Peptides against a protein of PDB entry 3C66. Designs and how they scored, part 32

Target 1, 189 residues: chain A of PDB entry 3C66
Amino acid sequence: KSWANLFEKNDFFFRYKFYLEITAYTRGSDEQHLKWSGLVESKVRLLVMKLEVLAGIKIAHPFTKPFESSYCCPTEDDYEMIQDKYGSHKTETALNALKLVTDENKEEESIKDAPKAYLSTMYIGLDFNIENKKEKVDIHIPCTEFVNLCRSFNEDYGDHKVFNLALRFVKGYDLPDEVFDENEKRPSK

## One batch from the design tools (peptide; aimed at target 1 F18)

Design b2_p20_5 (made by RFdiffusion4)
Pose (drawn by RFdiffusion4):
Structure b2_p20_5 (pose): chain A 189 residues (1-189), chain P 20 residues (1-20)
Amino acid sequence: as target 1 above (189 residues)
Amino acid sequence: DEVHGFLSIAKESTEMTAWL
């Protein structure tokens, strides 16, 4: 074999059938999002610990990089549809109604200056100890405990017209396009 | 297999669950 093989890109978004995504939103400024997403990102490892000790959870595998994007966001209505529609491949298409900030357009006049909404998503891939028969697995408490941990006593993130946090349980075929690069086809049926 | 999970501090929420 060759050195090129050792350095082949991992296949994180193909190896699991289930993913937990944690999303920090900011309809505000760049630094408001830096602090906010920074706080949330700092707590994600704790969710891994809380999840992984559970009977039923075989593994909670965090990816190493947050997925980041921002949209021009004039109205409160837009910020809300971003929260609603972002996260699933079934729905993320609705985001095309808003202008996405890219490598090419981040420097343009009507974009550099426009108010923006910011997203930062982390993925925890899940695998399960399948109990007995087809049963419901409840991981709600560790998820809400994680949410309660996303706080600061010296910084108010209480204005939800600005700061938001959301979690989704998304099957592999339904992951957002952003996680697969130009090469990779997405998982199927 | 099915999943039924959404949670937000500023949106309507459901239990974080999976049917396996």

Design b2_p20_5_s1 (made by RFdiffusion4, then SolubleMPNN; from b2_p20_5, 9 letters changed)
Fold by OpenDDE base, seed 5:
Structure b2_p20_5_s1 (fold): chain B 189 residues (1-189), chain A 20 residues (1-20)
Amino acid sequence: as target 1 above (189 residues)
Amino acid sequence: EEVEGFLSTSAPSKPMTAIL
């Protein structure tokens, strides 16, 4: 990444109080994941457009690159745990019980041929119009429409044993460790 | 400021809501 791209990344994950995380999950092949995640990523711009027209949202800013990760995922219970625990700093430590696939370990025999869960995560930074101290912003409708749009593209994406999609609404201090560099301090509460 | 929000195809959802 260029020096400019590093600064843009670091500024993005500190700029907003609220983030929407969009994660495409695949328990299957890398080819299956590439098709599924590519579809989800191609639709993110439509979600942004739907968020920007909500009265309580001032800005919906997508981060342009997905975060990619994969885990050894031998069981359905492991796959459910990944989907439950991923995307929050409060819960992501539970994923340490699973083997993260890295460039250093991917060629190990125990990892190479193991069942895997693939994750592609897109981030949207949200800035709100704060008119009153008790203002409630609800983004349920556009998020549900987005999920339905992605799943309705192909009948295979209805198989929750293989393909899943999750949206998580989080504070900047609760973003996963993957968005920060080793020397960066998390946003304070 | 509180946030609650989880929508998944495989698990029970929580309201996608922020309190400002």
Scores: peptide ipSAE 0.631, ipTM 0.951, DockQ to the pose 0.858
OpenDDE base, seeds 1, 2, 3, 4: peptide ipSAE 0.627, 0.589, 0.620, 0.622; ipTM 0.951, 0.916, 0.949, 0.949

Design b2_p20_5_s2 (made by RFdiffusion4, then SolubleMPNN; from b2_p20_5, 10 letters changed)
Fold by OpenDDE base, seed 4:
Structure b2_p20_5_s2 (fold): chain B 189 residues (1-189), chain A 20 residues (1-20)
Amino acid sequence: as target 1 above (189 residues)
Amino acid sequence: EEVIGRLSTSAPSEPMTAIL
């Protein structure tokens, strides 16, 4: 059964208490980002497999489609800010200081020729085994292995000025706004 | 906690631990 058939978009971001966000960042060309994000996305299934075998994890379900965004990113500081603030509703408002590239504005001269940071984000919904009396579940190991796997694939992906990868472990109520439709109410705390 | 943990190639590694 393909994972693709199991999840309607609308329910996925409401089904789990916890989510793992995997974001590939590129400050460079669209071509560079397509290669980098494509690699990361191709490896997500391996991370899912590693998560599923953890005793504390009952289910690890990937959302099948990446979320794509890009920002005008004139400085390295802006790129660091994007990486720091993205992926949490609590912090994403800081990104409002940057120009989001949209289909409506991408042809504007000031945006077209500007340096950009590209983001591709994959989501994994996590359900935990409560019965194991584990107050805590640690997913650090498989996440670290995943990062290392992606970065080691090509030497170019070691250049943190261009290519970055982040994994963020968040609660459903703190998911970025991008995962919800305009008319959807964010999950409550 | 809203953010449980973060790993990044551009930042120090943080614990990736959920409190249930």
Scores: peptide ipSAE 0.479, ipTM 0.893, DockQ to the pose 0.703
OpenDDE base, seeds 1, 2, 3, 5: peptide ipSAE 0.468, 0.473, 0.476, 0.480; ipTM 0.894, 0.893, 0.895, 0.896; seeds 1, 3, 5 fail the geometry check

Design b2_p20_5_s3 (made by RFdiffusion4, then SolubleMPNN; from b2_p20_5, 10 letters changed)
Fold by OpenDDE base, seed 1:
Structure b2_p20_5_s3 (fold): chain B 189 residues (1-189), chain A 20 residues (1-20)
Amino acid sequence: as target 1 above (189 residues)
Amino acid sequence: MEVNGFLSTSAPSQPMTLIL
């Protein structure tokens, strides 16, 4: 990874007070996840365009690289837990109950043959037009259109036991640990 | 818990209303 890519990453997650997380989930094979996540990633630019035209949104800036993670996921309940807890610093500690797959452990027999959940997460930094004193912005329509666009591409992506997609609005101080380097301090409230 | 600003394909549709 070039030094430029590190600086761009670090600046991005401190630049905005608000982020939209887009996570593609797959409980299945790595090949299934690569196809699903690649599709979702290819459509993020369309969501950005729809967000930018909303009167309450001043800037919608996508981060260019996905964050990748995978967990041993023996049960459907574990898969639901991952989808509920992932994407917020407040809740991500619950994921410590699951085995994170790493380059160091992926060849262990107990991990190699285990069912896995794969996650790919894209981030959009958001800046809002405060001039209208609106404490609330509705982004339901663009987000729903995006989800429908991704799921309609292939009939297999309708199977919620295998493929899922989530959008989460997160404040900068509540971003997952994965976006920060070990020596970086989280943004304050 | 009503997670304001969350949409998932595994859960019933919820309004994506951002509270700033």
Scores: peptide ipSAE 0.494, ipTM 0.885, DockQ to the pose 0.532
OpenDDE base, seeds 2, 3, 4, 5: peptide ipSAE 0.487, 0.480, 0.471, 0.491; ipTM 0.881, 0.881, 0.879, 0.883

Design b2_p20_5_s4 (made by RFdiffusion4, then SolubleMPNN; from b2_p20_5, 10 letters changed)
Fold by OpenDDE base, seed 5:
Structure b2_p20_5_s4 (fold): chain B 189 residues (1-189), chain A 20 residues (1-20)
Amino acid sequence: as target 1 above (189 residues)
Amino acid sequence: MEVNGFLSTSAPSEPMTLIL
């Protein structure tokens, strides 16, 4: 990565108070995940366009690269736990009970042939028009439309045992550790 | 400012709302 790309990444996760996380989950093959995550990623621009036209949203800025991770996922309960705990700094420590697949360990026999859950996460930074006396901004409609758009593409994506999609609305201080470098301090509460 | 919002295909969804 060029120095420019590093600075752009680090600056992005400090620029906004709020983020929308979009995670595609696959409990299956890497090929299945590549197709599913690629579809989801291809539709993110449509979600951005729908968010930008909301009166309470000033800016919806996508981070252009997904974050990729995978875990050994031997059971359905493990897969549910991943989906429940991932995407928040408050809860992500629960994932330490699972084996994270890394470049260093992926060729280990116990990991190579193990069932896996794959995760691809896209981020959208959100800036809000606070001056509009609206006490509440609701993004439920465009998010639901996005989920329906992705799942309706193929009937196989309706199988929740294999394919899932989650959207999480988070504050910058509650972003997962994956978005920060080891030497970076999290945004303050 | 409070943020609540979770939408998942595998779990009950929560309202995706920013309260200012």
Scores: peptide ipSAE 0.465, ipTM 0.906, DockQ to the pose 0.814
OpenDDE base, seeds 1, 2, 3, 4: peptide ipSAE 0.407, 0.423, 0.457, 0.462; ipTM 0.864, 0.865, 0.905, 0.904

Design b2_p20_6 (made by RFdiffusion4)
Pose (drawn by RFdiffusion4):
Structure b2_p20_6 (pose): chain A 189 residues (1-189), chain P 20 residues (1-20)
Amino acid sequence: as target 1 above (189 residues)
Amino acid sequence: LEVYIGNIKKDNYSLYSYEE
């Protein structure tokens, strides 16, 4: 074999059938999002611990990098549809109605200056100890406990017209395009 | 398999469980 093989990119977004995504939103400024997403990101490892000790959870595998994007966001209505539509491949297409900030356009006049909404998503890939028959697995409490941990007593993130946090349980075939690079086809049926 | 994390939408946070 060769050195190039050892350094082959991982296949995180193909190896699990289930993912938990944690999303921090900011309809505000760049530094408002830096602090906010920074706080949330600092707590994600705790969710891994809370989840992984559970009977039923075989593994809760965090990916090493948040997925980041921002859109020009004029209206409150837009910020809300971003929260609604972002996260699933079934629905993320609706985001095309808004202008996405890219490598090419981040420097343009009508974009550099426009109010923006910011997203930061972390992925925890899940695998399961499948109990007995096909049964419901409840991981609600560790998810809400994680939410309650996303707080600061010296910084108010209470204005939801600005700051938001969301979690999604998303099957592998339904992961957002952003997680697969130019090479990779996405998982199927 | 069914996994439930919650179907809650509050002002400052949201939980989305998968729906088939």

Design b2_p20_6_s1 (made by RFdiffusion4, then SolubleMPNN; from b2_p20_6, 6 letters changed)
Fold by OpenDDE base, seed 4:
Structure b2_p20_6_s1 (fold): chain B 189 residues (1-189), chain A 20 residues (1-20)
Amino acid sequence: as target 1 above (189 residues)
Amino acid sequence: LEIDIGNIREPNYSLFSYEE
């Protein structure tokens, strides 16, 4: 498929062995999250550009659509748990301890006014150059620069009790369930 | 190929190596 076609879900989550997940977390209002996630999302293209120029990276393709989720998050510990467990199929089942906010339940009294954690996740598919087996690929620098860029945009985003940002390297078979449709089977190991 | 990849999660960051 052409590069342009990769912006559609289609086989994006089956195409790469590796993915970089960029998740913006907000424990606060939906308005706060909209601003924070919007900022993060707007900067992802810069991260892609920095990844593409790394010698060990053959391809860095962003999936253009963010994945949105929210949980009832009554405590800071719950917020920490979300950040720890989200983004991996291996660990995401721990999130079942929290109430996922859905269109079906969002108007329930117990959910409507509950403290919430909002998540917006962007994905970058990665293909590495394996021709040079001696090459070391370090994506730490561009990823750290990305985080710093997002955090430095507004001083309000320095409040880690509210705003958080995570980048997670994930194998295709360990992608969260959210990226697959009901009729899709996750890649095997 | 050795890939140095980390999970960046503020305030923590972990780096791990993956070899193919």
Scores: peptide ipSAE 0.042, ipTM 0.709, DockQ to the pose 0.389
OpenDDE base, seeds 1, 2, 3, 5: peptide ipSAE 0.042, 0.042, 0.041, 0.038; ipTM 0.713, 0.711, 0.712, 0.706; seed 3 fails the geometry check

Design b2_p20_6_s2 (made by RFdiffusion4, then SolubleMPNN; from b2_p20_6, 8 letters changed)
Fold by OpenDDE base, seed 3:
Structure b2_p20_6_s2 (fold): chain B 189 residues (1-189), chain A 20 residues (1-20)
Amino acid sequence: as target 1 above (189 residues)
Amino acid sequence: LEIDIGNEKKPTYSLFSYKD
């Protein structure tokens, strides 16, 4: 496939064995989340560039569109749970304990004015170069720089009670259900 | 090939060995 096609959903989530998930979390208003997630999304390309030049990474391709979700999040413990469980098929079922906000239920009295946790997730497909005979690929530095870049943009983003940012390395078979259509079968191990 | 990944809370939260 052409480079351009890799930024379309088509087979993006089947093309790579490994993915880096970048999730912006906001426990607050939708306006707060829009600003935070927008900032994070705007910096993803910089992270990709840093990953691409690392020895041992052959390909780092971002999926161009974020995945959006929101949950009723009445407590800080719920917010921590979301951050712990989201992003892996192995653990995402724990999120069933929370009320997912949907277009169908968002206007319900118990949901409309409830505290929310908003999630925006970007995906980067990864292919590694094992030909160079290097034993280690350390993405700590570029990932940390990315986080620091996002967090330092505005002092308000230092409030971890409201704004959070997570990077998760996952295998294709462990991608969240959200990336697959109903007619698609997740990759096998 | 070993892959190290860090996040905000941990310098390295995932270690992965990749072989073709």
Scores: peptide ipSAE 0.029, ipTM 0.662, DockQ to the pose 0.286
OpenDDE base, seeds 1, 2, 4, 5: peptide ipSAE 0.027, 0.027, 0.025, 0.031; ipTM 0.669, 0.630, 0.611, 0.626; seeds 4, 5 fail the geometry check

Design b2_p20_6_s3 (made by RFdiffusion4, then SolubleMPNN; from b2_p20_6, 10 letters changed)
Fold by OpenDDE base, seed 2:
Structure b2_p20_6_s3 (fold): chain B 189 residues (1-189), chain A 20 residues (1-20)
Amino acid sequence: as target 1 above (189 residues)
Amino acid sequence: LEIDIGDEKLPTYSLFSYKD
């Protein structure tokens, strides 16, 4: 199937056994996050290209649209917790301790003026070459280069108290709930 | 963080999960 067919949700989150999650975090203003996440998102295609040329990777297909969320984040510990717990079905329930910002509640005074953590997450589906493979596949280099590319774009992005970037390797059955519709059954192990 | 895929059906991969 062409990449074009995978730009829609369709069965993207059922098609692969493995996914790479790329999450841009911002504890600051919406404007700061828009700039940061926009930059990260704009560079994802470059990461895909670097992954595709690895002999051990048969397919690296990006999902076109980011997943957006934001939480009231009063403390740095909360921000660290978000970064630790987000991106895995096994741990994401811990985020229920924080107030999710929604269109319905964003104008509430207690939420409107609260410190927030913003999240934008991109997904890459991965398929590996299993035949005649003699070497381990190590995606450390392309991933590190990607992070460095994003972080070095602006000196402000060196402030880890505000801006963070995580790349998480996740199995399909451990994808966050956000990627599935209510009527969709989570992939089995 | 280095993650082993740990699937017997697949060759051994070293996959990097990064949080900076």
Scores: peptide ipSAE 0.027, ipTM 0.637, DockQ to the pose 0.093
OpenDDE base, seeds 1, 3, 4, 5: peptide ipSAE 0.027, 0.025, 0.025, 0.024; ipTM 0.631, 0.597, 0.625, 0.624

Design b2_p20_6_s4 (made by RFdiffusion4, then SolubleMPNN; from b2_p20_6, 9 letters changed)
Fold by OpenDDE base, seed 2:
Structure b2_p20_6_s4 (fold): chain B 189 residues (1-189), chain A 20 residues (1-20)
Amino acid sequence: as target 1 above (189 residues)
Amino acid sequence: LEIDIGDIKEPTYSLFSYKD
């Protein structure tokens, strides 16, 4: 199937056994996050290209739309917790301890002026062709290069108190709830 | 900088998790 067919959600999150999650975190202003996440998102295609040429990877298909969320994040410990717990169904329930910012509550005084952590997450579906392969498949190199590319774009992005970037390898059955519709059943192990 | 090497399967491939 062409990439064009995967620009829509469709069955993207059921199609692959493995996914690479790319999450840009910002504890700061919305403007800071828009710049940071926009940069990260703009570079995802380059990562895909680097993954596609690896002999052990049969398919690397990006889901073209980011998933956006934000939480009230009063402390650095909260920010660390978000980065630790987000991106896995096994751990994401810990985020319930924080206030999710929504269109319905964003204008509330207690939320409007609160420190926030912003999250933008991109997904890449992966299919490995490791049968009869002699070479080890290692995605560390392209992933590390991607992180370095994003971080080095502006010196301000070196401030880990504000800007963070995580790449997480996740199995389909452990994808966050955000990728599924209410009526969709999570993939089994 | 945190690099987590995930599962290894044969034929060998390395999984990647990264947090900086």
Scores: peptide ipSAE 0.029, ipTM 0.636, DockQ to the pose 0.124
OpenDDE base, seeds 1, 3, 4, 5: peptide ipSAE 0.030, 0.026, 0.029, 0.029; ipTM 0.651, 0.598, 0.604, 0.609; seed 1 fails the geometry check

Design b2_p20_7 (made by RFdiffusion4)
Pose (drawn by RFdiffusion4):
Structure b2_p20_7 (pose): chain A 189 residues (1-189), chain P 20 residues (1-20)
Amino acid sequence: as target 1 above (189 residues)
Amino acid sequence: SHVNLVDGSLDDMVFTPDYD
């Protein structure tokens, strides 16, 4: 074989059928989002610990990089549809109604200056100890405990017209396009 | 302070895993 093989890109978004995504939103400034998403990101490892000790959870595997994007966001209505529609491949298409900040346009006049909404998403891939028959698996408490940990006593993130946090349980075929690069076809049926 | 959790974001924290 060759050195090129050792350095082949991982296949994180193909190896699991289930993913938990944690999303920090900011309809505000760049530094408001830096602090906010920075806080949330700092707690994600704790969710891994809380999840992984559970009977039923075989593994909770965090990816190493957050997925980041921002949109021009004039109205409160827009910020809300972003929260609603972001996260699933079935629905992320509605985001095309808003202007996405890219490598090419981040420097343009009507974009550099426009108010923006910011997203930062982390992925925890899940695998399961499948109990007996087809049963429901409840991981709600560790998810809400994680949410309660996303706080600061010296920084108010209470204005939800600005700061928001969301979690989604998303099957592999339904992951957002952003996680698969130009090469990779997405998982199927 | 506490942050706002997006409504419905945890609706699927009770689920049934399904495999081929």

Design b2_p20_7_s1 (made by RFdiffusion4, then SolubleMPNN; from b2_p20_7, 7 letters changed)
Fold by OpenDDE base, seed 3:
Order: structure tokens, then sequence, then C-alpha cells
Structure b2_p20_7_s1 (fold): chain B 189 residues (1-189), chain A 20 residues (1-20)
């Protein structure tokens, strides 16, 4: 199935109160990232299937278009910082300390051959069953299984210095700025 | 009615906050 025709950016990030962010990180070549992020993306549907069958989850819908970004990442500490700060509006301003690679600057001599961290981020919108009772939802298991599935695909993906994968549970009002257009107002708390 | 998630994770790659 293709979900790309079912969801558009303009309403997807306003439709749900909760989102699961899936970010594939690569500190290496663009080719390495393409392979890694492509693998992760190919497995997202399996995670969705596992989430959908949880009793407490009413809806798990993927926004299948990845958000791509890259930063100049000269040190391992910078790479750790990216992984810590990315994916939340509350913390993403810390990334301003790094040089964002853009179409406008990618050919600059100081950027072109610089070490980079590549990010591909996918989103799953979540709606929960509240139905007048307290329901426990454990998404840890399916999320962990997903991470293990991706990392076990190739031995190279076990190198955390190069390849990383993070799943972040985020409220709609705390989504990164990248998911909204300039004319869109961030969802309220 | 309230739904609650299992707080935290033993896996550093999975961030699951406590649900209030």
Amino acid sequence: as target 1 above (189 residues)
Amino acid sequence: SQIHLVPGSLDDTVFIPEYD
C-alpha cells in the first residue's frame, strides 16, 4: 500500500494529538544514508501494523514522505547533540549551533566536503481509545522490535558512530518546525 | 477517561514519555 495519496502535509500534522517520530541518522556519506534511511522507511509499514493491533490505539497512520535534513557535523559530540535535540520544538533551537545544509549552500567549499549528519524523519499519527476507562498502552515492544529489525538487517548498521535510529513520542504542539509551512500556526496545547 | 503509556524505555533509541 501507498499512504502518500491518503495524507497531505497541510492537514496531517494537525489531525492528531500525538505522533511517533522515526528518525534515521547517518554520520557518513549520502550513499550510506540513502541505504540506511531507505531500509528504515521500508519497514515503517510493519511498525504501523504492530501499532494498529494494540487495544489502546485507535489509529496509527503514517505520513510516508520523509523529511530530509543534513547538518555539518564535524565531531561525534555534535552528532550526539543532533540526536538529543532533534524532533522536539522545545529543543530544536539548539541545532542552530550547527550549519544546516541547504540547496543554497551545499556547493560552498566549506560545506561541500565537510563531515555531515543526514537525517530522514518519518511520522506516524496516533489516536488513542479513551472510551471512559483508563487503558494501558505499551508501544515499547513494537518500537523496540522495529529498531531491532532495522539494525539487524546488516552488520554495518550496528555501528552507532555512523548509523542511528530513534523513535520519539511527541505531542502535536511539540512537533518540529519543519513539518509546518511558514503560513501555518503550530497546534495549541 | 485516561490512557496511559508505559513510561520510559530501556532502549536508548526509543523515547516514550510518561503519559499524564
Scores: peptide ipSAE 0.031, ipTM 0.619, DockQ to the pose 0.076
OpenDDE base, seeds 1, 2, 4, 5: peptide ipSAE 0.030, 0.032, 0.031, 0.031; ipTM 0.616, 0.626, 0.621, 0.632; seeds 2, 5 fail the geometry check

Design b2_p20_7_s2 (made by RFdiffusion4, then SolubleMPNN; from b2_p20_7, 6 letters changed)
Fold by OpenDDE base, seed 1:
Structure b2_p20_7_s2 (fold): chain B 189 residues (1-189), chain A 20 residues (1-20)
Amino acid sequence: as target 1 above (189 residues)
Amino acid sequence: SQIYLVPGSLDDTVFTPEYD
């Protein structure tokens, strides 16, 4: 099943109040990241299936296109900072302290051979079957199973200095700027 | 540690399960 034809980008990130962000991180080569992120992305539909069957979840809808970025990442502390700050509008401005790699600057001598952190992020829009605000939905189990599935695929993916995988629960008004076009206004709180 | 979602009252949460 393809979800890509159900919602366009400009509709998807305004449709839901809540989103689950799945980000694959790699501090290494682009080849390493392509393999790692490709694996993670290939398993997202399995997570969606597990989320959909939870009683408290009405809809779990994936946005099929990944968002990709990379930064010059000279230290492990920088790598940890990226993982801490990325994925929320509240904190993403901290990433401005690092050099964003672009097609325009990637051939510069200071960037070309520099250590890099690569990011690929998938988004799942969530709608809940909860009328009473006191009811709870626990997605810990399916999310943990998903992470374990990805990490266990290759023993190399157990190296947290190189490969990381994070899931972030984010409200629509706190989505990163990357998901919106320049002329779009983010949802209000 | 479990992540419980309560629509309308949740703060943003970063969830990174540990892998042994």
Scores: peptide ipSAE 0.028, ipTM 0.622, DockQ to the pose 0.061
OpenDDE base, seeds 2, 3, 4, 5: peptide ipSAE 0.026, 0.026, 0.027, 0.023; ipTM 0.626, 0.614, 0.625, 0.604

Design b2_p20_7_s3 (made by RFdiffusion4, then SolubleMPNN; from b2_p20_7, 7 letters changed)
Fold by OpenDDE base, seed 2:
Structure b2_p20_7_s3 (fold): chain B 189 residues (1-189), chain A 20 residues (1-20)
Amino acid sequence: as target 1 above (189 residues)
Amino acid sequence: SQIHLVEGSLDDSVFTPELD
């Protein structure tokens, strides 16, 4: 299949008008996140396969590399905010209220031992068969099955205080800033 | 609106993509 090929980041995020972003969240240890995100990432191909067979979907192409970030997350409310605001250019500025963990600051005393939320995000570019038939596309079933598949792998993943999974449908012009280089212009509406 | 699935809840899972 065409999506079996490696895509360059710069081309991928300009190639489609629509994207499905899949984010694994962990408020816990880095080890917990590594296991959770690794599981989610390993199942993305199955979701792609389910999306590709939908009549309304012409193409579903995964970007092969995850985007990684982590924040100091002292409260559950902060964790909920991250899940609500992340993944959209319109809302991502709200995350500036939290401390982003970086290689430069991770050893600071205020950050090192602080509670953290870890994020791993995968992207699927979507093209639709809507040129002559402008009808609704339903991705509820494959998305729900994907979530269930991931969460059912281990009972610990049922703890929503620690592990979360979000699927967000995003238009190209509303992709998070992280997917673009500084010299790249965001797609227009 | 956009499809957003968190904690098994999905809002607007049925949508009509825009051509533009």
Scores: peptide ipSAE 0.031, ipTM 0.671, DockQ to the pose 0.297
OpenDDE base, seeds 1, 3, 4, 5: peptide ipSAE 0.029, 0.026, 0.026, 0.025; ipTM 0.591, 0.603, 0.588, 0.594

Design b2_p20_7_s4 (made by RFdiffusion4, then SolubleMPNN; from b2_p20_7, 6 letters changed)
Fold by OpenDDE base, seed 4:
Structure b2_p20_7_s4 (fold): chain B 189 residues (1-189), chain A 20 residues (1-20)
Amino acid sequence: as target 1 above (189 residues)
Amino acid sequence: SQIHLVPGSLDDTVFTPEYD
């Protein structure tokens, strides 16, 4: 199996028991999100490098492409809800209360001019050195440094009303539906 | 086997550390 094949979607979301989700949120313009998400995405490699050197982590494997989504987001409370509920299969159904923007509906009058929250999500598959009794791992430091790096890059990115960055540790069976094709069954426990 | 994250590490929740 070539290295190139390792970065294909094919079984990436089935290969690991654990994933780190990195989601860049923007409640604003497309341009704002493009800049913010682009920055975050450009720094994921640095996070991977820092994760890989942790004694408890055997592999930190980034998925090469982001997942993009956007919702009509009329209120600040809606934006908070998106950030709270997104990224977990257990909670993502709460987002059904909001209108998902799609290519099919984006030109509808009720959607076109509506305030939107944009999401770009990167995934890192994690394999741990549990066999070596390294079952306790703290990824807080690398993650904190990553967030600080992204947030400090531009003063505008400190505005939590517009720009947010969330990291979520999830199990494979709790990955969001978006990572699977319609013909794929999500991993079981 | 299951991994145990130490207290303060990321778990199945959203983690947004404070900006310094």
Scores: peptide ipSAE 0.029, ipTM 0.623, DockQ to the pose 0.062
OpenDDE base, seeds 1, 2, 3, 5: peptide ipSAE 0.027, 0.030, 0.029, 0.029; ipTM 0.638, 0.648, 0.624, 0.621; seed 2 fails the geometry check

